# Ledger of designs, part 14: peptides against a protein of PDB entry 3J47

Target 1, 121 residues: chain A of PDB entry 3J47
Amino acid sequence: IRLTNQLKSLKGLQSKLKDVVEYLDKVINKELPINHTILGKLQDVFNLLPNLGTPDDDEIDVENHDRINISNNLQKALTVKTNDELMVIYISNLVRSIIAFDDLIENKIQNKKIQEQRVKD
Target 2, 69 residues: chain B of PDB entry 3J47
Amino acid sequence: YEEKEESNLAATKSMVKIAEQYSKRIEEEKELTEEELKTRYVGRQDPKKHLSETADETLENNIVSVLTA

## One batch from the design tools (peptide; made by RFdiffusion4, then SolubleMPNN)

Design b1_p9_6_s3 (from b1_p9_6, 6 letters changed)
Fold by OpenDDE base, seed 3:
Structure b1_p9_6_s3 (fold): chain B 121 residues (1-121), chain C 69 residues (1-69), chain A 9 residues (1-9)
Amino acid sequence: as target 1 above (121 residues)
Amino acid sequence: as target 2 above (69 residues)
Amino acid sequence: PKVVPTPEG
């Protein structure tokens, strides 16, 4: 259920991103006026997104460079934190899987012993 | 959307709590495994099934936590 | 990852 809900949410986001791209293409082609509210929200999203942009050589004003470096450092720190959390959860799952596997092996051994006793009777 | 942001914040707080609970659950799982080792000596099948079910539930909870992260 | 909530239109 939760996986399905996450997949549905991701599909919804993907569809919306596609709609935004199609809208931006229409605006570039002068077919539709720019919706300032959508653009403002998109700009807010991009400002919250890590600058994944390759620094193309363009004149990023020196004042923005320090803020961008701070934001990139914060993003890197958040990415590292997220990676660490995911790693802990992965290790946790692995440990639980091992315990469940050990119990399965024991149950199989016991079942085999019970079957061998029933064949002797 | 605000509900989803609140849900993500709650999920992040829950992940920290899950990490603490995970350390405790690892110890509880070790204790249950030790009790199973003792129960293997006593020859009663019933405690093993309950431990296996608890381990499976714990695994499911971790998978769900990864997916909500 | 904080999925930015798509505004309900």
Scores: peptide ipSAE 0.471, ipTM 0.817, DockQ to the pose 0.157; fails the geometry check
Fold by OpenDDE base, seed 2:
Structure b1_p9_6_s3 (fold): chain B 121 residues (1-121), chain C 69 residues (1-69), chain A 9 residues (1-9)
Amino acid sequence: as target 1 above (121 residues)
Amino acid sequence: as target 2 above (69 residues)
Amino acid sequence: PKVVPTPEG
C-alpha cells in the first residue's frame, strides 16, 4: 500500500512535470501566453529541488556555487540513503534465501535418513 | 498529495528506525539459526520449521517495513 | 527523496 502510494505520487509528479514541459513548449512557440503564476510556482519548485542539472560552465556566479554544493550534498545524501535502504532489502532477501536453502538441505537429509531406514527394514 | 508526503516523511523516519531494528533483527535471526543448528541434533519434532517460519515472518516484516518506508 | 507534493492530489 505505502509503496503503491509513493509510486502513485511519483507518477502524479511526473505527469505534472510533463504538463509543465508541454506548457513551456507552447509558450516558447507563442501559442499561449505565459502564465506567470504557474511559472512562478514551477520556479519555486525547481528552486526547492536539489539542482540535479550539471550547471553549465559559463556564468558560475559565486553565490550559485555554494547553493549548488549544498544541493549536490543533499542529493548525494539522498542517494546514499536510498542505496543503504536498497542494500538492507537486498541483504534481507539474501538471508531469506539462505534460510530457505538451509531448510531444503535439512529436508533432503531427513528424507535420505528415512529412506535408509526403510531399506534396512 | 500532501497527505502522501506526510506519510512518506513519516515512513522515512520509520525507515531509519527500521534500519536500526533491522540490524538488531539480523542479529536475532543469526542467533535463531545458531539455535536451529544446535536443535538439529536433539529433537524429533521440527522446531526448525517453526524457527524458519519465524525467521521468514521476521524477514517479511522487515522487507515490508523497508518497502513501506 | 522528498517528492515535492504536487498540489492537487
Scores: peptide ipSAE 0.482, ipTM 0.819, DockQ to the pose 0.127; fails the geometry check
Fold by OpenDDE base, seed 1:
Structure b1_p9_6_s3 (fold): chain B 121 residues (1-121), chain C 69 residues (1-69), chain A 9 residues (1-9)
Amino acid sequence: as target 1 above (121 residues)
Amino acid sequence: as target 2 above (69 residues)
Amino acid sequence: PKVVPTPEG
């Protein structure tokens, strides 16, 4: 249930992001007037997103260099944390696979012994 | 959508708890494996099947936790 | 990762 809800939320976010990109392309092409309310909400979302290092915002003022370094450090720290969590998950899955493999080998050995006993009777 | 956000926030707080629970689950898995090792000597087939099923359930729970992480 | 809740409305 929880996994299905997360997948549904991610799919909803992906659909909304696609709609935003399509809207932005239409605005750039001057086909549609800018909906200021939607743009304001998108801008709020982008301001809450850690600056994913797209180099194109070169023109934002020198005073924010410390904030950009803090944001980059935060993004790097979040990336490291995510990597550590993924590593723990990977190790967990590996350990479970080993346990399942050991149980499978034991079951095969037991089945072989049972068959050998049946052939002797 | 708001209900899912609240669920995701609760899931994130639960992830730290899941990491602690994961360390504890690894220890519980070791105990189950030691019980299987002991049960190998006692010759009863039924405890081995139950341990295998418990290990599989623990694996499924970790996979779900990883996918929710 | 924190999934940003997208509003349904």
Scores: peptide ipSAE 0.469, ipTM 0.817, DockQ to the pose 0.109
Fold by OpenDDE base, seed 5:
Structure b1_p9_6_s3 (fold): chain B 121 residues (1-121), chain C 69 residues (1-69), chain A 9 residues (1-9)
Amino acid sequence: as target 1 above (121 residues)
Amino acid sequence: as target 2 above (69 residues)
Amino acid sequence: PKVVPTPEG
């Protein structure tokens, strides 16, 4: 249930991003006027997004360089956190696989014992 | 959406708690496996299987919780 | 990360 809700939320975000891209494409093609409100919100989102290394921000004033470094550090920290979480998931899956394997071995041993008892009888 | 954000925030707080609980759950899983090993001597098939299933369910819940976070 | 609330359509 929770995973499904997260997936649904992510799909919703993806759909919205697709709509934004489609809107931007229509604006670039001059089919629709630039909605300044949407663009402003998008700009705010992009400003809040850790600087995905778009190289073209040449004009970011020196004061923003410290903020960019903080943002990059935050993104790096988030990447490290995500990596740690993935490692935990990986370890958990390995542990499950080991438990399942141990159970299979035990089941096989038991089945062999049952067969040996049936033959002695 | 706000409810999902709140759920995600709660999930993130729960993830930190889950990391602590995960360490504890790993220990509990290890204890369950040790108990399963002890139950191996008692020759009862059913308790071991149930313990293994419970360990698997606990792990599954942990992974789902970590993934949900 | 502040997940931008996707509006329910």
Scores: peptide ipSAE 0.460, ipTM 0.814, DockQ to the pose 0.118

Design b1_p9_6_s4 (from b1_p9_6, 7 letters changed)
Fold by OpenDDE base, seed 4:
Structure b1_p9_6_s4 (fold): chain B 121 residues (1-121), chain C 69 residues (1-69), chain A 9 residues (1-9)
Amino acid sequence: as target 1 above (121 residues)
Amino acid sequence: as target 2 above (69 residues)
Amino acid sequence: SVVVPTPEG
């Protein structure tokens, strides 16, 4: 259920991102008038998204830069958190696998001892 | 979107809780392995198997919890 | 700031 919800959330985000891309493409193609409000919201969303790529927009007002930095930091923090969670899951699985392996080794050793005892009897 | 954000926040909180639970489960797993080690010395297979199964269940629950988070 | 309501989808 939780994984499904996360997947659903991620899919929703992906769909929204696709809609944004499609909107941007339509704007680039001049098919739709630039809805400044939508662009502003998209910019806000993108600013909330980790600033991936545009180093050069240094000319954006200091306030926007701070917001972008905050957003990038937040997204980075979210990414770090996600990575940490994934790491914990990975480590947990690894530990479980190690325990299972240890149990398997023990079972094999015990089985060998039982076989050796049966051969002696 | 707000519901998703709330869900993500809840998921994040759950992940922190899962991390704590994971730490506890790792400790429980270690205890199980120690008991297995002890049972190896004592020759009691049944408790060791039960401990292993419990460790596996605990880890499975952790994995599911993390995957669901 | 016109919060465009995200369509409830």
Scores: peptide ipSAE 0.466, ipTM 0.827, DockQ to the pose 0.136; fails the geometry check
Fold by OpenDDE base, seed 3:
Structure b1_p9_6_s4 (fold): chain B 121 residues (1-121), chain C 69 residues (1-69), chain A 9 residues (1-9)
Amino acid sequence: as target 1 above (121 residues)
Amino acid sequence: as target 2 above (69 residues)
Amino acid sequence: SVVVPTPEG
């Protein structure tokens, strides 16, 4: 249930992002007026988003370099944190799989013993 | 969606707590497996199945907690 | 955490 809800949330976010891109394309084409509220929220999102993409934007604003470096360091730290969390999930899944296999092996051994007893009767 | 975002934030805060609990849960899972091993020697099938199911549930909760985090 | 208001619609 929780996994399904998370997947649904992610799908919703993906759909919204697609709508935002389509809206931005229409605004660029001057088909729709700029919604300042949406733009403000997008700007807030971009300010919170670590500069993932183009390292080449390092050339422009010298004064923002310190803030960009702090943001990049924060992003790197967040990426490391995410990787650590994913590793924990992976290890947990492996442990579950091992336990499940151990139980399966035991069940097979028990079933074999039961069959052998039935053949002797 | 706002409720889900708030839930995600709460989950992220809980992840740190979950990491601590994870170490404890791994130890509990090991204890459960050891008890299963002991129960195998004692020949009672039913307690062993229950232990396996409990281990699976514990692991599922851990995965969901990390994913929500 | 930027709360993107998900349009209900």
Scores: peptide ipSAE 0.469, ipTM 0.811, DockQ to the pose 0.115; fails the geometry check
Fold by OpenDDE base, seed 2:
Structure b1_p9_6_s4 (fold): chain B 121 residues (1-121), chain C 69 residues (1-69), chain A 9 residues (1-9)
Amino acid sequence: as target 1 above (121 residues)
Amino acid sequence: as target 2 above (69 residues)
Amino acid sequence: SVVVPTPEG
């Protein structure tokens, strides 16, 4: 259920972003008037998003540099967290596979012992 | 979307808890493996199967917890 | 304010 909700949220975000791109392309091509309200909301969303771009050092005012650094640190922290979670999942699956393999080996050894006992009888 | 955002926040908090539980579960898994090794010498099949099943259930719970986080 | 209906979910 939770994974499905997360996936649905991500799909919703992806669809929205696609719609925005399509809208922006139409505006650039002068096919549609600029909806300032949509652009304003998009700007708000982008301002809430950690700045993904390393903007080139040259034009960014010093005050924005601290915010960008904080945003980059947050993004890095989120990336590290995601990597750690994936690592835990990977290790868990690996351990499960090892346990299953150990059980298979034990079953094989037991079957061999049973066969050896039957041959002696 | 708001419900999912709340779910994601709850999941994030759960992930921190899962990280702690992961360390505990790794230790439990090691104990299960040691018990399996001991049971191999005793020659009784039933305890080994139960241990393996318990380890699998523990791992499944870990995976579900991490995925749910 | 065009509330883009976020798909209810």
Scores: peptide ipSAE 0.435, ipTM 0.813, DockQ to the pose 0.067; fails the geometry check
Fold by OpenDDE base, seed 5:
Structure b1_p9_6_s4 (fold): chain B 121 residues (1-121), chain C 69 residues (1-69), chain A 9 residues (1-9)
Amino acid sequence: as target 1 above (121 residues)
Amino acid sequence: as target 2 above (69 residues)
Amino acid sequence: SVVVPTPEG
């Protein structure tokens, strides 16, 4: 349920982003007027987004470089956190596999013992 | 979507708790495995299977919790 | 900050 909700939220966000891109493309093509409110919100979103290497690093004022570095550090920290979580999942799956394997071995040993007893009887 | 976002935020907060719980759950899993090892000497197949199933369920819940995170 | 409502869909 929770995973489904997260997936649905991500899909919704993706759809919205797609709509924004389509809108921006239409504006670039001069098919639609520029909505300043949408642009302002997008700018706010982009400012909140960790500066994914926007190529326009050259025009960003020196004070923004420190903020960009902080944002990059945050992005790195989030990436590290995600990596750690994935590692935990991986380890958990390995442990589960080991337990399942141990149980399988025990079951096989028991089955062999049962068969040996049946042959003696 | 807002409910899902809130759920995601709650899940994120839960992730920190899950990391702690995960460490605890790993220990609980080890304890269950040790009990299985002890039960191996008692010769009852059923208790071992039940313990193994319980360990698997615990791991599954942990994985789901981490993924929900 | 205008919160863009995420569509419920």
Scores: peptide ipSAE 0.443, ipTM 0.810, DockQ to the pose 0.102; fails the geometry check

Design b1_p9_7_s1 (from b1_p9_7, 6 letters changed)
Fold by OpenDDE base, seed 2:
Structure b1_p9_7_s1 (fold): chain B 121 residues (1-121), chain C 69 residues (1-69), chain A 9 residues (1-9)
Amino acid sequence: as target 1 above (121 residues)
Amino acid sequence: as target 2 above (69 residues)
Amino acid sequence: SLLLDLLNE
């Protein structure tokens, strides 16, 4: 459900971006007048987008590092954070699996000992 | 879309919390493993079973966390 | 150690 909602949101954003590109192409071709309101909103969106091009500005607010999918440098930092989180989950699953296997092995050893005792008896 | 974005943000915050809880659960699992080690010496099967069940529950929670991530 | 014992079985 959550992943589906994220995918739907991403698809919605992609569709809107495509519509904006199509609109800009029509404006460039002088087929439609420039909608100043849409352009202003687009500019606001671009200004809110993390600056993909300048990695050097240290002022990447740590709070925005957690927002994985928005912008390439921020997206890179967010991708790294996501990778770290996934790695932690992966390691955790491995540890649980190892513990479960250890318990299974112990149970098998115990069962074998019980069977050997029954045969002697 | 806004509701899904809000849900994703909440889920991400929850994942951070889950990671912290997971670290704590790993420590708890280690403690349970020590109890199993003690139980191996005592030869009683029951504490080992409980540890195994706790490890399985911890594994399931981690899998769900991975799937949610 | 138990894993090693199991592997030796």
Scores: peptide ipSAE 0.437, ipTM 0.839, DockQ to the pose 0.008; fails the geometry check
Fold by OpenDDE base, seed 3:
Structure b1_p9_7_s1 (fold): chain B 121 residues (1-121), chain C 69 residues (1-69), chain A 9 residues (1-9)
Amino acid sequence: as target 1 above (121 residues)
Amino acid sequence: as target 2 above (69 residues)
Amino acid sequence: SLLLDLLNE
């Protein structure tokens, strides 16, 4: 369900981006007037997007660390953060798995002892 | 899209909380393992079962967290 | 210890 929702959202974003590109092409060709509202929203999105093109401005706005801003530096920072979180979860799962296996082994040993006692009786 | 963005933000906040809970769960898991060890010496099955169940629940929660992330 | 017990099976 979650993965499906993420995929659906990504597909929606892709479709919207395509529509924007098509719209921009039509505006450049003077076929349609510029929709100021759409452009304003796009500009806001671009302003929120970490600058993909300029490598230099290291201003990782610390406050927006929580916002998945895919722009290259912020995107890189966010990618690193996401990777770290995934690693923690992975390690946790491994630890839990190991504990679960240990318990299973103990249960098997106990069951074997019970069976051995029953055979002796 | 806005709903998804909000969901992603909520998920990220949840991940931070999960990390804290994970640390606590690791400690709880260790305690349960110690109790299981003690129970093995005492020969009672009940504490071991409880530890195993707790470990399984912890694992399940971590898996759900990963899937949510 | 559980691993050892499993190995002993």
Scores: peptide ipSAE 0.433, ipTM 0.837, DockQ to the pose 0.009; fails the geometry check
Fold by OpenDDE base, seed 5:
Structure b1_p9_7_s1 (fold): chain B 121 residues (1-121), chain C 69 residues (1-69), chain A 9 residues (1-9)
Amino acid sequence: as target 1 above (121 residues)
Amino acid sequence: as target 2 above (69 residues)
Amino acid sequence: SLLLDLLNE
């Protein structure tokens, strides 16, 4: 469900970006006037998006490091964070698996002891 | 789209919380193992089962966390 | 300990 929602959001963003590109192309071709409201919203989106277009601003804003979905240098930092989280989850699963195996071994030992007692009786 | 974005944000916050919970779960798992060790000496069948069940619950929670990540 | 017990079985 969450992944599906993220995918839907990305698709929506992609569609909107496509519409903006189409609009900008029409404005460049003098077919339509510039909608200042759309441009302002787009500018706001670009300001919220870590600078995709300026290669020099490698400044990973520490505050945005927590948000995995932000494209660019922030996206790299977020990818690292995601990898760390996945690693923790992996280790956790391994530990749980080991505990489960230990319990299984103990259960088998107990079952054998019970069987041996039954044979002696 | 906004609803999904909000859900994703909530999920991300939940993941941070899950990391904290994971540390706690590791400690809980250790405690259960200690209880199992203690119960091996006291009773044949029941305390070990409880430890196993708690370990399984911890595993399930981790799997759900992984699926949410 | 559990592993040792398992080996003894």
Scores: peptide ipSAE 0.424, ipTM 0.834, DockQ to the pose 0.008; fails the geometry check
Fold by OpenDDE base, seed 4:
Structure b1_p9_7_s1 (fold): chain B 121 residues (1-121), chain C 69 residues (1-69), chain A 9 residues (1-9)
Amino acid sequence: as target 1 above (121 residues)
Amino acid sequence: as target 2 above (69 residues)
Amino acid sequence: SLLLDLLNE
């Protein structure tokens, strides 16, 4: 149920993102006026979307850079936060895995000792 | 979509709480591992099992947290 | 130490 809801939300977000891209293309082409409400919703979506693509600081030309930089900085900050969260989760899983392996090794050692005692016997 | 958004918001809040709990769980796992190390030197069975169980519980909680994220 | 013991097996 939770995974299905997450998938549906992701699909909805993908569809919305596609709609936004189409809208932005139309705005760039001057076919539609800039709708502030859509832009606000887009900002909200970007605030909710973990920025997966840290675009590397490719030298994107200076002029569009300031507004894109604020959006990119916010996106970068969100990406960094998401990366940090993912990193914590990864480290946590790794630590748990290591502990599980340690327990497995200990169990194996104990089993070996029991077998050795049975053979002596 | 709205129900999922509410669920995701609740999940995000839960993830923050889980992160705090995770830090605490990591500490608990370390303590259990130390107890297992101590138990290896003295007596046969019990403390190691408890450490392993706690480690497994911590792993399981992290997996659930990852799946919820 | 346990990991080393496992590797020696």
Scores: peptide ipSAE 0.421, ipTM 0.827, DockQ to the pose 0.009; fails the geometry check

Design b1_p9_7_s2 (from b1_p9_7, 5 letters changed)
Fold by OpenDDE base, seed 3:
Structure b1_p9_7_s2 (fold): chain B 121 residues (1-121), chain C 69 residues (1-69), chain A 9 residues (1-9)
Amino acid sequence: as target 1 above (121 residues)
Amino acid sequence: as target 2 above (69 residues)
Amino acid sequence: SKLLDLLKL
C-alpha cells in the first residue's frame, strides 16, 4: 500500500511536470498566455527545491537537513541522511532477525528435550 | 498527490522516531533474549515464546519503517 | 549456544 501510494504520487508529479513543460513550450512559442497561477506555484516549488542547476551554493539551510529528496547539494545532504536512516533500519532488521532465529533454535531445542523426556517415560 | 506528499513527510518524521525506537527495541530484544536464557534454565517455555513474539513484532515494525522510508 | 543446540536437533 505505502509503496503504491509513493509510486502513484511520483507518477502524478511526473505527469504534472510534463504538462508544465508542454505549457512552457507553448508559451515560448507564443501560442498560449502564461498562466500566472501555475507559474507562481511552480516558482514556489522551485524555491523550495534546492537549486538543481548551480553547483556553487553550498547553502545547505541547516533547518532543511531533515527533509528527504531535495535537489543536488541539499539533495546530496538529504540523500546521505536517507541512506543513514535506511542503514539504521537495515541493521535493526538484521538484529531482530537474529534474535528471532535464536528464539526459534531455543524452541526447537526445548521441544526436542520434551520429546526425549516423553520417550523415556 | 498532496496526500502522498503528506504521507512522505509523515514517513520522514516517523523515521526519526523509528531511530530512537530502534535503540530502545534493540535493548528490549536483548532483555527478551536474557529472559529466554533464564527461562531455559528454569525449564518453562512461556517466557521464551513471549520473547520471540516481541522480537518478531520489533522486526515487523522495522520492516514497515523501511517500507515507509 | 542455543543455535548450536538447535543444530543438534
Scores: peptide ipSAE 0.407, ipTM 0.831, DockQ to the pose 0.009; fails the geometry check
Fold by OpenDDE base, seed 1:
Structure b1_p9_7_s2 (fold): chain B 121 residues (1-121), chain C 69 residues (1-69), chain A 9 residues (1-9)
Amino acid sequence: as target 1 above (121 residues)
Amino acid sequence: as target 2 above (69 residues)
Amino acid sequence: SKLLDLLKL
């Protein structure tokens, strides 16, 4: 449910951004008048978004290490965070597999001992 | 969309807590494994099986927590 | 050691 909601929100944002780009292109070409209400709402959204640093700004804002990187710098930090999370999941799964394997081996040894004892009786 | 955004924000805030819980759960898993080792020396089948099942449940909870983070 | 013994059996 949470992942599905995140994906839906991201898709909605992507569609809105595409519509804005298309609108801005038409305004630049003088094909349509500027809708000030839509632009105002978009500006509010951009102000709430962490600065998508231009690709040249190496300024890793030290304070936002934990924030979902919306910028290319933010995207890089998000990628690192995602990689760390995936690594934790991988290690956890590996540990579970090792424990399960250990239990299977122990069960096999016990079964073999029981069988050997039955043959001696 | 708004409900999903609120859910994502809550999930992000919970991620730090999940990381701390993960570290604690790894320690709990080690304790369970040590108890399994002790039970292996006592020679009773039932305690070893119970410890193994408890370790598996602990690991499952850890994976679900990491996936939810 | 017991795990190793189990692997050998």
Scores: peptide ipSAE 0.394, ipTM 0.824, DockQ to the pose 0.008; fails the geometry check
Fold by OpenDDE base, seed 5:
Formats: sequence, C-alpha cells, structure tokens
Structure b1_p9_7_s2 (fold): chain B 121 residues (1-121), chain C 69 residues (1-69), chain A 9 residues (1-9)
Amino acid sequence: as target 1 above (121 residues)
Amino acid sequence: as target 2 above (69 residues)
Amino acid sequence: SKLLDLLKL
C-alpha cells in the first residue's frame, strides 16, 4: 500500500511536470500566455526541490539528509540514508531469525529430554 | 495523490520512529534471551515459550518496518 | 552450549 501510494505520487508529479513542459512549449511558441499561478507553484516546487541544476551548491542542507526522495545531491544523501536504514532492518531480521532458531533448538532439546524421561519411566 | 503523499510522510516519520524502536527491540530481544537462559535453570517450558513468542513479535515488527521502508 | 545440545539431539 505505501509503495503503491509513493508510486502514485511520483506518477502524479510526472504527469504534472509533463503538463508544465507542454504548457511551456506552447508559451515559447506564443500559442498560450504563461499561467503565472502555475509557474509560481512550479517555482515553489523547484525551490523546495533542492537545486538540481547548480553544480556549486555543495551544501547538502544537513536538515534534508533525512528525506530519501529528493532528486538532488540531497537525493544521493537520502539514498545513502535509505540504504543504511534498509541495512539496519536487514540486520534486525537476521538477529530475530537467529533468536528464533535458538528457540527452536532449545525446544527440540526439551522435547528430546521429555522423550528420554518417558522411556525411563 | 495527496493522500499517498501524506501516507509517505507518515511512513517516513514512522521510519525514524522505527530506528528508535529498533534499538528498543534489540534490547527487548536480549531481555528475552536472558529470560530463556533463566528459564533453562528453572526447568519450566513456559518462560522459554514466552521468550520465543516475544522474539517472534520482534521479528514481525521488523518485517513490518521493512515493508514500510 | 545450545549448539552442542542440538548436536546431542
């Protein structure tokens, strides 16, 4: 469900970006006036998007390091963070699996002891 | 789309919480193993079973966390 | 020790 929602959001963003590109192409071709409201919202989105285009902004804003989905240098940092989180989850699952196996072994040992006691009685 | 975005934001916040919960879950898992060790000395199956059940619950929570990641 | 006990099973 969550992954599906993320995919849907991404598809929605892609569709909106396509519409903006189509609109910009029409404006460049003088077919339609620029919708300043859409442009302003897009500009706001671009401003919220860490600057993809300026190679010089090495300052990965430390605060945004936590958000995986941002496409920029921030996106790389976020990808690393996501990988670390996934690694932690993986290790956790392994540890739980090991504990479950230990419990299984102990249960088998107990069952064997019970059987041996029953044979002696 | 907005509902999914909100869900993703909630999931991200949940992941941060999961990191904290992960540390707690590791500690809970250790406590369970200690109880199992103690139960081996007491010779009753019940405490050992409880430890196993709690380890399983911890595993399930980690799987859910992975699914949310 | 648990592993050793498993080997005894």
Scores: peptide ipSAE 0.389, ipTM 0.827, DockQ to the pose 0.008; fails the geometry check
Fold by OpenDDE base, seed 4:
Structure b1_p9_7_s2 (fold): chain B 121 residues (1-121), chain C 69 residues (1-69), chain A 9 residues (1-9)
Amino acid sequence: as target 1 above (121 residues)
Amino acid sequence: as target 2 above (69 residues)
Amino acid sequence: SKLLDLLKL
């Protein structure tokens, strides 16, 4: 249930982002007038997005082509962070699995020892 | 959509808490493994069982965390 | 070593 809800939310967000991109492209192409209300809401969304692009205070005199690269680098950094979190979860699951297997093996050894003792008696 | 977003936000907050809990759970899992190791040496079943149970709980919590991430 | 012993079981 929770995973399905998260997936639905992500799909909804993806669809909304696509609609925003399409709208922005139409505005850039002068096919539609700039809707200030939509732009204001987008700015609010961007402001609520964690400032992933805190570049350190260094000289962002970088031209327009670098902005797309910065967004991609930010997305990449977020992806890396997500991957690191997933790796931690994966390692934790592996460790728990290893412990569970160790316990299973120990239980099996104990059961075998009990059976061997019963046969000797 | 909004209900799922709220659930995802709660899950994300829970994941951060789970990451902290995960570090703590890894430590608890290590403690359980040490208890199992000690129980293997002593030949007494009880400490090993407790270690196994704690390891299982740690695993379950990690699985839930992964499912919520 | 005990894990190895269990595997030999």
Scores: peptide ipSAE 0.412, ipTM 0.827, DockQ to the pose 0.009; fails the geometry check

